# Peptides against a protein of PDB entry 5HOI, part 41

Target 1, 351 residues: chain A of PDB entry 5HOI
Amino acid sequence: FRYMPFSPAGTPFGFTDRRYLTMNEVGYVSTVKNSEQYSITVSFFDVGRFREYHFEDLFGYDLCFLNEKGTLFGQSKTGQIQYRPHDSIHSNWTKIIPLQAGERITSVAATPVRVIVGTSLGYFRSFNQFGVPFAVEKTSPIVALTAQNYRVFSVHYSQFHGLSYSLSELGTSSKRYYKRECPLPMSLPNINSDMKKDANLDYYNFNPMGIKSLFFSSYGDPCIFGSDNTLLLLSKWRSPEESKWLPILDSNMEIWKMSGGKETTDIHVWPLALAYDTLNCILVKGKHIWPEFPLPLPSEMEIRMPVFVKSKLLEENKAILNKKNEIGADTEAEEGEEDKEIQIPVSMAAE

## One batch from the design tools (peptide; aimed at target 1 K262 K285 M301)

Design b1_p18_4 (made by RFdiffusion4)
Pose (drawn by RFdiffusion4):
Structure b1_p18_4 (pose): chain A 322 residues (1-190, 198-318, 341-351), chain P 18 residues (1-18)
Amino acid sequence: FRYMPFSPAGTPFGFTDRRYLTMNEVGYVSTVKNSEQYSITVSFFDVGRFREYHFEDLFGYDLCFLNEKGTLFGQSKTGQIQYRPHDSIHSNWTKIIPLQAGERITSVAATPVRVIVGTSLGYFRSFNQFGVPFAVEKTSPIVALTAQNYRVFSVHYSQFHGLSYSLSELGTSSKRYYKRECPLPMSLPNDANLDYYNFNPMGIKSLFFSSYGDPCIFGSDNTLLLLSKWRSPEESKWLPILDSNMEIWKMSGGKETTDIHVWPLALAYDTLNCILVKGKHIWPEFPLPLPSEMEIRMPVFVKSKLLEENKEIQIPVSMAAE
Amino acid sequence: SAEEDRLFEMVEKAFKAK
């Protein structure tokens, strides 16, 4: 099996010279093939706070993670990473991650206080926001990483357990695991979207902590999974809290559509900030549309019953209250 | 098509950001 470079909400090149590296509630990072180099553009949705800028990529970064304080870039092959703070007060720094034979950097993540690099051999290299290393750790092969403040949500893969996740906190003292390689019941992919699933074999469209600090993941099944009771290991449950396919179906008047798709950015309490993509492909294009907000709904709505009540989709009060 | 544009406009209006 070949591990692919992962970034939250990343898009493939397809038949174009440009794609999105990473995408969330802060903004979007795109890259354009420029003859022999690349042109990286860092954009923001709150235009008033940060200034959109661009720079020339002489290395071919294919890994990226965006937070409110800076942008982290990474090269899956050479192992070079660069952290560019949004403000000009703080300097950019660059490090090169040691990679063994065939070892690839599979995912990177950054917070205002931590920088995380994961490799295909299971190396977990962590730094502060300035590049000072804390500890090098060996774990299962990492396929996806996201972080918030001091906490890290990592997704692992092997030939035995399949897809597992670890939830840990990088404290000032030492590293503490909340959950260590527990089952991750995310649906795996089972065509026009072939380009995407070669770029992202797991179908992990994005993963992120919620605005209130709960781990979330959005697989190819277009269902938002939230980790509940992660503080108590014996009570941990993955809860499906939004069937985005059902919501598009309800808002489209019960009509099956093959051109409307959801691209996850982040979860804010009960609202999924996303990009509504119209077209044959399931990933967003250029220019990027304005973010949309999709309220989370428990998957308790049956299509057949909703069609009877309407004879937008009107929902029976008795069912809506439930 | 025109029908697909109509459906998309409904969805976009329903999920418009506040």

Design b1_p18_4_s1 (made by RFdiffusion4, then SolubleMPNN; from b1_p18_4, 11 letters changed)
Fold by OpenDDE base, seed 4:
Structure b1_p18_4_s1 (fold): chain B 351 residues (1-351), chain A 18 residues (1-18)
Amino acid sequence: as target 1 above (351 residues)
Amino acid sequence: SEEDEKLYEKVKAATRRK
């Protein structure tokens, strides 16, 4: 296992000179490799609210977090971080995070009020939006971070315990835990099955945890989207005894439904955010599970708990077809059996 | 393929565009 720099919905270079450092509901950050330097572009979905900007990156930023007020960049090996407000009224700032030998920044997060840095040794460093440090805490090794306002969702990895998560609030005087290094019931990438496709190996080398993204919902619930393409939401996290992870969307099942029951390997959901009852996502076409360039427009996918089984839907559709054929024996011609789209009942598309 | 394009556009049409 190797600790890799993680950014929400970040993509690998693959065979290209460009990748997305991060993307979410606000926008997307791309980097292009130009010899020994990089050109970074910060783009927004709301072009009326924000102006796209670019800059030359001489450091090779491999970590990024975008919010409504600015972009945080990080370099995993050097420990350099930079915060760039979107508004020119506020100054950019740069800081070096002290790293031990072999330590890496594994994830960064930024809100309008907090900056968080997590490392491969489990150093959790908190700052205000101006880069003034609050505290350093030692946790289990951090593999991913996201934050909303004062809340931080952190994912940890131990070789002995697997994945865990913490949910904390970074007040002015203290860190409050709602959850502290609790087991995270997310499936890890299956190396043996998935690595038969070169594209999956490239992605696994980029992101060994298979965490495509993590974010807070519009209601402030922690969400994680793994390699299994299932969106997990942490419900009732304010009540320690009642808190549970809910599989609120199987995106592969939803693609299968929307396709009319056609199995496909060339349509993928790339998660951006959860707004109310809809997953904001990119529908990716092609061999790669991540979006290429140019970035397609975001799509909204309604959240649905995976209560349906493909085999049952196939059996129900066969039973409906057989009943139609028993009633309509005479006249409608031999249109080939293979192209019959599965009619998913509209009720199953509304519940 | 052309079929993959049709399938992608179908799935994309079934999703709400922002």
Scores: peptide ipSAE 0.406, ipTM 0.906, DockQ to the pose 0.766
OpenDDE base, seeds 1, 2, 3, 5: peptide ipSAE 0.405, 0.402, 0.402, 0.404; ipTM 0.897, 0.898, 0.897, 0.898; seed 5 fails the geometry check

Design b1_p18_4_s2 (made by RFdiffusion4, then SolubleMPNN; from b1_p18_4, 9 letters changed)
Fold by OpenDDE base, seed 5:
Structure b1_p18_4_s2 (fold): chain B 351 residues (1-351), chain A 18 residues (1-18)
Amino acid sequence: as target 1 above (351 residues)
Amino acid sequence: SEEDEELFEKVKAATKRK
């Protein structure tokens, strides 16, 4: 296992010279290899609120976090971080994070009030938005971070215990835990089943945890989207004993439903954010599970708990078709049995 | 295929676009 730099919804280079460093509901950050340097572009979905900007990156930033106020960049090996406000009013700042031999920055997060750096040795470093340090804490190895306001969702990895998570609040004087290194019920990528396609191997080498993204919902609930394409939401986290992970969307099941029950391998959901009752995402067409260039427009997918089994829906539709055939309704065209749109009950399509 | 394009546009139409 190797600790890889994680950024929310970041994409690999693959066979290209360009990738997305991160993307979310605010926008997307791309980097292009130009010989030994990189050109970084920070783009926004709301072009009326924000102006796209670019700069030359001589450091090779491989970590990124975008928020409504600025972009945090990090270099996993050197420990360099840079914060760039989107406005020209606030200055950019750069800092070196001290790293031990073999230590890597594995994830960075930024809010308008906090900057967080997590490492492969489990150093959790917190700063204000100006790069002034608050604290350093030693945790289990950090593999992913996200933050909203003062709250931080961290994912940890142990070779013995697998994935865990923490939920903390970074006040002015102290860190409060709502959850501390609790088990994370997310499935890891299955190398033997999923790696049959070279594209999946490239993604696994880029992100061996299979965490496509993690974010806070608009209600401030921690969300994670794994390699299984299931959106997990941490409910009731304010009550430590009542807190549970809810599978609020199986995106593969939703694509299957939206297709009329056609199996497809060339439509993928790429998660951006959870806004109210909708997953903001990129619908990806093709063999790669991640968006290519140019970035498609975002789509909204309604969240739905996966309470239905695909096999039952197929059996019910087969039973409906058999009943129609028994009633002797006229021999209008043999649209092949494979092309008949699965009638998903309207209640399941509207809730 | 053309069918894969139609299927993609169908799924894309079933999603609310922003």
Scores: peptide ipSAE 0.414, ipTM 0.907, DockQ to the pose 0.777
OpenDDE base, seeds 1, 2, 3, 4: peptide ipSAE 0.410, 0.409, 0.413, 0.409; ipTM 0.901, 0.900, 0.907, 0.898

Design b1_p18_4_s3 (made by RFdiffusion4, then SolubleMPNN; from b1_p18_4, 11 letters changed)
Fold by OpenDDE base, seed 1:
Structure b1_p18_4_s3 (fold): chain B 351 residues (1-351), chain A 18 residues (1-18)
Amino acid sequence: as target 1 above (351 residues)
Amino acid sequence: SEEDEKLYEKVLAATRRK
């Protein structure tokens, strides 16, 4: 197993010279290979609120986190991090994170008040927004980080225990745990089934955990979107005994419903954020499960617990079709059986 | 295919566009 640098909704280069370092509800950060250097562009969805900017990257930043105040960059191998405010009022700052032999920065996160660095050895490093260090903690190996305000959602990996998560609050004087290295019930990528497509192998090599993104909801609940295209939300995390992961959206099921029950392999949900009752996402067209260039406009998908089974819906629709055929003997229209849109009951499409 | 494009536009129309 190799620890890879993770950024929320980051994309691989694939066969191209460009990729997204990160994207979320604020915007998207792209990098383009230019000989021995990179050109980074920080773009925003709200073009009235923010101005796009670019810079030359001589370090080869492979980690990124975007927030409403700035962008954090990191280089997984060298330990260099840079914070760039979006405004010109605040100065950029750079820091080198000390790394042991073979240690990598695996994830970075930034809020308007905190910067967090996680490593492959499980070093959790916290800073303020100006790069002043608070603490260093040793945890299980960190594979992903996100943060909102003072809260941090961390995903950990152990070869023996699989995926775990922590939810913590980084106060001024202390770290509080709401959850500490609890089991994360997320499905890992299935190497044997999914690797038949070259695009899936490229993505697996980029992100072996299959975590497409993780974020906090607008309500401050930890969310994770895995390789199974299911959005998991951590509910009731303030009550340790009542806390549970909820599968609040099966995006493959929702695409199937929205298609009229057509199976498709060329439509993919790429998660950005959860705002209220909607997943903000990029609806990707094509063979790659990730967005290419140019970036499509974001879409909103309503969250729905996957309570319906495809097989039952197909059986019910077959039963309805058979009843119609028993009543209507006379219309010889040989319209091929395969193209009949599954009428999903409006109640199943509205609730 | 043209069918995949129609399917994409159908799914895209069923999503709330920002």
Scores: peptide ipSAE 0.470, ipTM 0.924, DockQ to the pose 0.740
OpenDDE base, seeds 2, 3, 4, 5: peptide ipSAE 0.464, 0.461, 0.469, 0.461; ipTM 0.917, 0.917, 0.925, 0.917

Design b1_p18_4_s4 (made by RFdiffusion4, then SolubleMPNN; from b1_p18_4, 11 letters changed)
Fold by OpenDDE base, seed 2:
Structure b1_p18_4_s4 (fold): chain B 351 residues (1-351), chain A 18 residues (1-18)
Amino acid sequence: as target 1 above (351 residues)
Amino acid sequence: SKEDEELYNKVKKATARK
C-alpha cells in the first residue's frame, strides 16, 4: 500500500499532460505539464462572481483545495504549501511543513478561516487563513480532508482497522471532536474484480482508497463518495449515539433508471457537492470514470435512498409485458424487446 | 457507440440544472 496525495474530485493525468487538481461547487483547478514546470489555472463556475487566474508552478503541486475565498496548494513530498486568495487585496503566502523521512502530505483543506494539513504519519496541522499555526496533533494516518468554516471531516487509514473518520471543530482555543476515529462503512476498491479495465487500474494507482470526493453538504453534514459510486451522508452527527451514515444516492442505479433500464459502462457520475437535496456532479462520458478536458457543465442529480432492487424492477416489468401480450394488444411497434423503457416507480424523496 | 451517445444525452437532459 502507498499513501497518495488526495484532493477532492482530483483526476489523474492518465496518458495526458493535464489533470484536475480539485473541483467542487465553486470551480475547478487544472494543472498542465510544461517541460519541468506546471501551469495552474483556477477556474470558476460563477464567472460573474470570480475571475479565472493562472500562474506558473515550479514546485509541482499535487494537492489542492478550492473555497470561495482562495485556493490552497500543497506538494506532498517537499511539504510546501501555498495559499492564494482569489481577491488581490489579500497576499499569497507560502510555508514549508516539516516532514519526517518518508512522510508525505496526504491531504490539505482550507476554509475562509482555517487551513488544515494531514500527513501519512497522522500529523494533523491547523493554521488560520494567514498561515499562523494553531496546533499539531498526532492521529491515525490521514488519507483525506475536507473542511467547512470551522468544521473538519478527516478520513484515516490503518492497515489493521481499515478506514475511520473524525469530525471536529477548530475553535480559537481548542479542537472539539464530534466524532473521533470512528469506523467508516465505505467500501474499498476491489482490486480483483475492478482492475480488469486499464482505466480502473490507472485510477486505483492515483487513488487507492477510491474516495472520489468528500465535502460538507449545504446543511453542514459530512458527505463521502466512494468507488462504489454511493453518496454517504453522516446524519445526526451532533448526537454521538444517534449518528449514522445514510446511503442517500446510488448514482449507478440513478443512471440505470434515467437510461430506461439500459446497462451502460460509459456513463459516470463525478461528484462536486451536495446542495440541499441535489448532488452537483459532472456526467462523464467514456471509459474513464473521471472528467477529461474541456470540463462539461455540471449536472444535478436528486438524492434518493436506494430502496429499489434492479432485479425486482426487471421481473415486474417482464410480468407487465407478459400480461400485455396475453391481452392481445397488437402493439406492432417493432421496437425490439431490449429498447422498451422500464417503468420505474417515482421514489420518495429522502426526508 | 452512437447508442452510448444517445444514452449519455438522455441522462444529461434528465440531470440538466433546472
Scores: peptide ipSAE 0.384, ipTM 0.905, DockQ to the pose 0.810
OpenDDE base, seeds 1, 3, 4, 5: peptide ipSAE 0.382, 0.381, 0.382, 0.380; ipTM 0.904, 0.904, 0.904, 0.903; seeds 4, 5 fail the geometry check

Design b1_p18_5 (made by RFdiffusion4)
Pose (drawn by RFdiffusion4):
Structure b1_p18_5 (pose): chain A 322 residues (1-190, 198-318, 341-351), chain P 18 residues (1-18)
Amino acid sequence: FRYMPFSPAGTPFGFTDRRYLTMNEVGYVSTVKNSEQYSITVSFFDVGRFREYHFEDLFGYDLCFLNEKGTLFGQSKTGQIQYRPHDSIHSNWTKIIPLQAGERITSVAATPVRVIVGTSLGYFRSFNQFGVPFAVEKTSPIVALTAQNYRVFSVHYSQFHGLSYSLSELGTSSKRYYKRECPLPMSLPNDANLDYYNFNPMGIKSLFFSSYGDPCIFGSDNTLLLLSKWRSPEESKWLPILDSNMEIWKMSGGKETTDIHVWPLALAYDTLNCILVKGKHIWPEFPLPLPSEMEIRMPVFVKSKLLEENKEIQIPVSMAAE
Amino acid sequence: SEEESDRLYEMVKTALAE
């Protein structure tokens, strides 16, 4: 199996010279093939706070993670990473991650206080926001990483367990695991979208902590999974809290559509900030549309029953209250 | 067919903008 470079809400090149590196509630990072180099553009949705800028990529960064304080870039092959703070007060710093034979950097993540690099051999290298290393750890092969403040949500893969996840906190003292390689019941992919699933074999469209600090993941099944009771290991449950396919179906008047798709950015309490993509492909294009907000709904709605009540989709009060 | 698809898309877009 070949591990692919992962970034939250990243898009493939397809038949173009440009794609999105990473995408969330803060903004979007795109890259354009420029003859022999790349042109990286860092954009923001709150235009008033941060200034959109661009720079020339002489290395070919294919890994990226965005937070409110800076942008982290990475190269899956050479192992070079660069952290660019949004404000000009703080300097950019660059490090090169040691990579063994065939070892690839599969995912990177950054917070205002931590920088995380994961490799295909299971190396977990952590730094502060300035590049000072804390510890190098060996874990299962990492395929996806996201972080919030001091906590890290890592998704692992092997030939035995399949997909597993670890939830840990990088405290000032030492590293503490909340959950260590527990089952991750995310649906794997089972065509026009072949370009995407080569770029992202797991179908993990994005993963992120919620606005209130709960781990979330959005697989190819277009269902938002939230980790409940992660503080008590014996009570941990993955809860499906939004069937985005059902919501587009309900808002489209019960019509089956093949051109409307959801691209996850982040979860804010009960609202999924997303990009509504219209077209044959399931990933967003250029220019990027304005973010949309999709309220979470428990998957308790049956299509056949909803069609009877309407004879937008009107929902029976008895069912809506449930 | 194209106009129906656009119509459904504008419905979803308006619902999410509300």

Design b1_p18_5_s1 (made by RFdiffusion4, then SolubleMPNN; from b1_p18_5, 8 letters changed)
Fold by OpenDDE base, seed 5:
Order: C-alpha cells, then structure tokens, then sequence
Structure b1_p18_5_s1 (fold): chain B 351 residues (1-351), chain A 18 residues (1-18)
C-alpha cells in the first residue's frame, strides 16, 4: 500500500500534461506541466464574484484545497504548504511542515479560519488562516481531510482496521471530538473487478482509497463519495449514540434511471459538493471516470436513498409493457418496440 | 525516493532563501 496525496475531487494526469488539483462548488484548480515547472490556474464558477488567477509553481504542488477566501497548496514530499488568498488584501504565506523520513503530507484542508495538515504517519497539524500553529496531535495515518469553518472531517487508514473517520472542532483553546477514529463503512476499490479497465488502474494508482471527494454539506454534515459512486452522509453526528452513515445517493442508479434503464458505461458522476438536497457534480462522458479539459458545466442531481432494486423495476416495467401490448393487440405491428424508454413511475420521480 | 525528496527539499529551500 502507498500513501498518495489526496485532494477533494482531484484528477490524475493520466497520459496528459494537465490535471485538476482540486474542484468543489467554488471552482477548480488546474495544473499544467511545462518541463520542470508547473503552471497553476485557480478558476471559479461564479465569475462575477471571483477573478481567475494563475501563477508559476516551481515546487510541484500535488495537494490543494479551495475555499471561498483562498487556496491552500501543499507538496506531499517536501512538506511545503502555501496559502493564497483570492483577494489582494491579504498576503500569501508559505510554511514548511517538518516531516520524518518517509513521512508524507497526505491531505490538506483550509477554511477562512483554519488550515489543517494530515500526514501518512498520522500527524494532525492545525493552524489559523495566517499559518500560526495551534497544535500537533498524533492519530492513525490520515488519508483524507476536509474542513468547514472550525470543523474537520478526517479519514484514517490502518492496515489492520481499514478505514476510520474522525469529526472534530478546532476551537481557539482546544480540539473537541464529536467522533474519534470510528469505523467508516465505505467500500474500498476492488482491484479484481474495478481494474479490468486501464482507466480505472490509472485512477487507482493516483487514489488507492477510491475517495473521489470529501466535503461538508451546506448543513454542515460530513459527506464522502467513494469508488462505489455512493454518496454517504453522516447524520446526527451531534448525538454520538444516534450518529449513522446514510447512503443518500447511488449515482450509478441515478445514471441508469436517467438513461431510461439502459446500461451506460460512458457516463460518470464526479462529485463537487452537496447543496441542500442536490449533489453538485460534473457529468463526465468518455473513457475516464474523471473530468478532462475543458471542464464540463456542473450539473445538479437530487439526493435519493437507494430503496429500489434494478431487477424488480425491470420486471415491473416488462409486466406493464406486456399488459399494454395485450390490450393494444388489435392494431398493426409497429416493429419499433425494443427501444422504448423504461417509464419510471411518476411517484418515484416526484419524491 | 529519499534522495529525490532530499534533492527536492534542497531545491525548495534554495528557492525560499532567494
């Protein structure tokens, strides 16, 4: 197993000179390799609120986190981090995170009030937005981070225990845990089934945990989107005894419904954020499960708990079609019946 | 891997010292 740098919705280079370092509801950060240098561009979806900017990266930043106030960059091997405010009012700052031999920064997160660094040895480092350190804590190895305001959602990996998560609040004086290294019921990528396509192997080598993105909802609930394309939301996290993961969207099921029940292998959901009851995402068409260049426009997908079984829906629709054909059998043979879209019952489309 | 990390660290340190 190799610890790889994780950024929310980051993409691999693949066979290209370009990738997205991160993307979310605010925008997308791209990097282009030019010989020994990189050109980084920070782009925004709200072009009226934010101005796109670019800079030369001499360090090869492989970690990124974008928020409404700035962009955090990190270099996983050197321990360098840089925070760049989007406005010109606040100065950029750079810091070196001390790393042990073989230790890597695995994830970084930034809010308007906190900067968080997680490592492959499980060092959790917290800073304010100006890079002033608060604390260093030793945890299980960190593989992913996200943050909203003062809250941090961290994913941990142990070879013996698999995936766990923590949910914490970084106050001024102390860290509070709502959840501390609790089991995370996310499926890991299955090498034998998923790696049959070269494009999946490239993505697995980039992200062995298969965590496509990690974010907080607009309501402040931790969300994770894994290789199974299921959006998990942590509900009731304020009540430790009542807290549970909810599978709020099977995106493969939703694509299958949107295609009229046809198996589509060329459409993929790339998660950005959860806003209210809608997953903000990129609908990717093509060979790769990740967005290429240029970036498609974001789409919205309504959250729906996966309560339906595909086989039952197909049987019910066949039974409805057969009943219609038994009633209609007195009029001429229109041969065109095989391409009829599966009518999803309107009750399933309106809830 | 370690030598590449040290070389990159030294390149970064030299770039930050300018």
Amino acid sequence: as target 1 above (351 residues)
Amino acid sequence: DEEENEALYNKVKAALAK
Scores: peptide ipSAE 0.016, ipTM 0.433, DockQ to the pose 0.012
OpenDDE base, seeds 1, 2, 3, 4: peptide ipSAE 0.000, 0.000, 0.000, 0.000; ipTM 0.421, 0.277, 0.282, 0.277

Design b1_p18_5_s2 (made by RFdiffusion4, then SolubleMPNN; from b1_p18_5, 8 letters changed)
Fold by OpenDDE base, seed 4:
Structure b1_p18_5_s2 (fold): chain B 351 residues (1-351), chain A 18 residues (1-18)
Amino acid sequence: as target 1 above (351 residues)
Amino acid sequence: DEEEREELYEKVKESLAK
């Protein structure tokens, strides 16, 4: 296992010279290889509120976090971080995070009030938005971070215990835990089944945990989207005993429904954010499970707990077809090769 | 906020119970 730099919804280079460092509801950050340097572009979905900007990256930033006020960059090996406000009123700042031998920055997060750095040795470093340090804490190895306001959702990995998560609040004087290194019920990528396609191997090498993204919902709930394409939401996290992960969307099931029950292997959901009851996402069409260039427009997908089993829907459709065939036995069989589109009941599409 | 969240979760539960 190798600790790889993780950024929310970041994409690999693949066979290209360009990738997304991160993307969310605010926008997307791309990097392009240009000989010995990189060109970074920070793009926004709300072009009326924000102006796209670019800069030359001489450091090879491989970590990124975008928020409404700025972009945090990090270099996993050197420990360099840079915060770039979107507004020119505030100055950029750069800092070197001290790393031990073999230590890597594995994830970074930034809010308008906090900067967080997580490492492969489990150093959790917190700063204000101006790069003033608050604390250093030793945790289990950090593999992913996201943050909203003062709250931090961290994912940890142990070779012995698998994935765990923490939910914390970074006050001025102290860190409060709502959850501390609790088991994360997310499936890891199955190397043997999923690695049949070179494209999946490339993605697995880029992101061994298969965490496509993690974010806070608009309500401030921790969300994670794994390799199984299921959106998990942490409910009741304020009540430690009542807190549970809810599978609020099986995106593979929703794509299957949208395709009329055809198995599609060329459409993929790429998560951006959860706004109320809708997953903001990119619908990726193509060979790769991640968005390429240009970035498609974001789509909304309603949250629906995976109550429907494909087998039941197929059985119900077979039962409907059998009933139609029993009723239709008296009327002349026009041999129209009507493509057996699985009629998904309209009641599942409208409410 | 908490009430709207509980209402959303109840609506999601009700939509799943039908």
Scores: peptide ipSAE 0.025, ipTM 0.515, DockQ to the pose 0.024
OpenDDE base, seeds 1, 2, 3, 5: peptide ipSAE 0.000, 0.021, 0.012, 0.024; ipTM 0.322, 0.507, 0.452, 0.483

Design b1_p18_5_s3 (made by RFdiffusion4, then SolubleMPNN; from b1_p18_5, 10 letters changed)
Fold by OpenDDE base, seed 4:
Structure b1_p18_5_s3 (fold): chain B 351 residues (1-351), chain A 18 residues (1-18)
Amino acid sequence: as target 1 above (351 residues)
Amino acid sequence: DEKEREELYNKVQSALAK
């Protein structure tokens, strides 16, 4: 296992000179290789609210976090971080994070009020939005971070314990834990099944945890989207004993439904954010499971508990077709090759 | 790995000193 720099919904270069460093509901950050340097572009979905900007990156930033007020960049090996406000009112700032031998920054997060740095040795470093440090805490190795306001959702990895998560609030004087290194019931990438496609191997080498993204919902609930394409939401996290992960969307099932029950291997959900009851996502069409360039427009996907089994839906549709054929057997039905799209019952689309 | 980190760190420091 190798600790890799993680950014929410970040993409690999693959065979290209460009990738997304991060993307979410606010926008997307791209980087292009230009010989010994990179050109970074910060783009926004709300072009009326924000102006796209670019800059030359001489450092090779491999970590990024975008919020409504600015973009945090990080370099995993050097420990350099840079915060760039979207407005020109606030100045950019740069800081070097001290790293031990072999230590990497594995994830960064930024809110309008906090900057968080997580490392492969489990150093959790917190700052204000101006880069003033609050604290350094030692945790299990951090593999992913996201933050909303004062709240931080961190994912940890141990070779002995697997994946865990923490949910914390970074007050002015102290860190409060709602959850501290609790087991994370997320499926890891299955190397033996998933790595049969070269495209999946490239993605696995980029992101060995298969965490496509993690974010807070609009309600402030931690969300994670793994390699199984299931959106997990942490419910009732304020009540430690009642807290549970809910599989609120199987995106593979939803794509299968949208395709009329056809097995599609070329359509993929790329998660951006959860707004109320809708997953904001990119529908990726192609060989790669991640969006390429240009970025497609975001799509909305309604959250649905995975109650349905494909086999049962196929059996029910066959039973409906057989009943229609038994009732219709007295009329000379012309042999029109009606494309047998599985009619998903409207009732199953509304529950 | 450590040598590459040091080379990159030195590159960063040299760029921040300009």
Scores: peptide ipSAE 0.005, ipTM 0.367, DockQ to the pose 0.012
OpenDDE base, seeds 1, 2, 3, 5: peptide ipSAE 0.000, 0.000, 0.000, 0.000; ipTM 0.368, 0.324, 0.311, 0.324

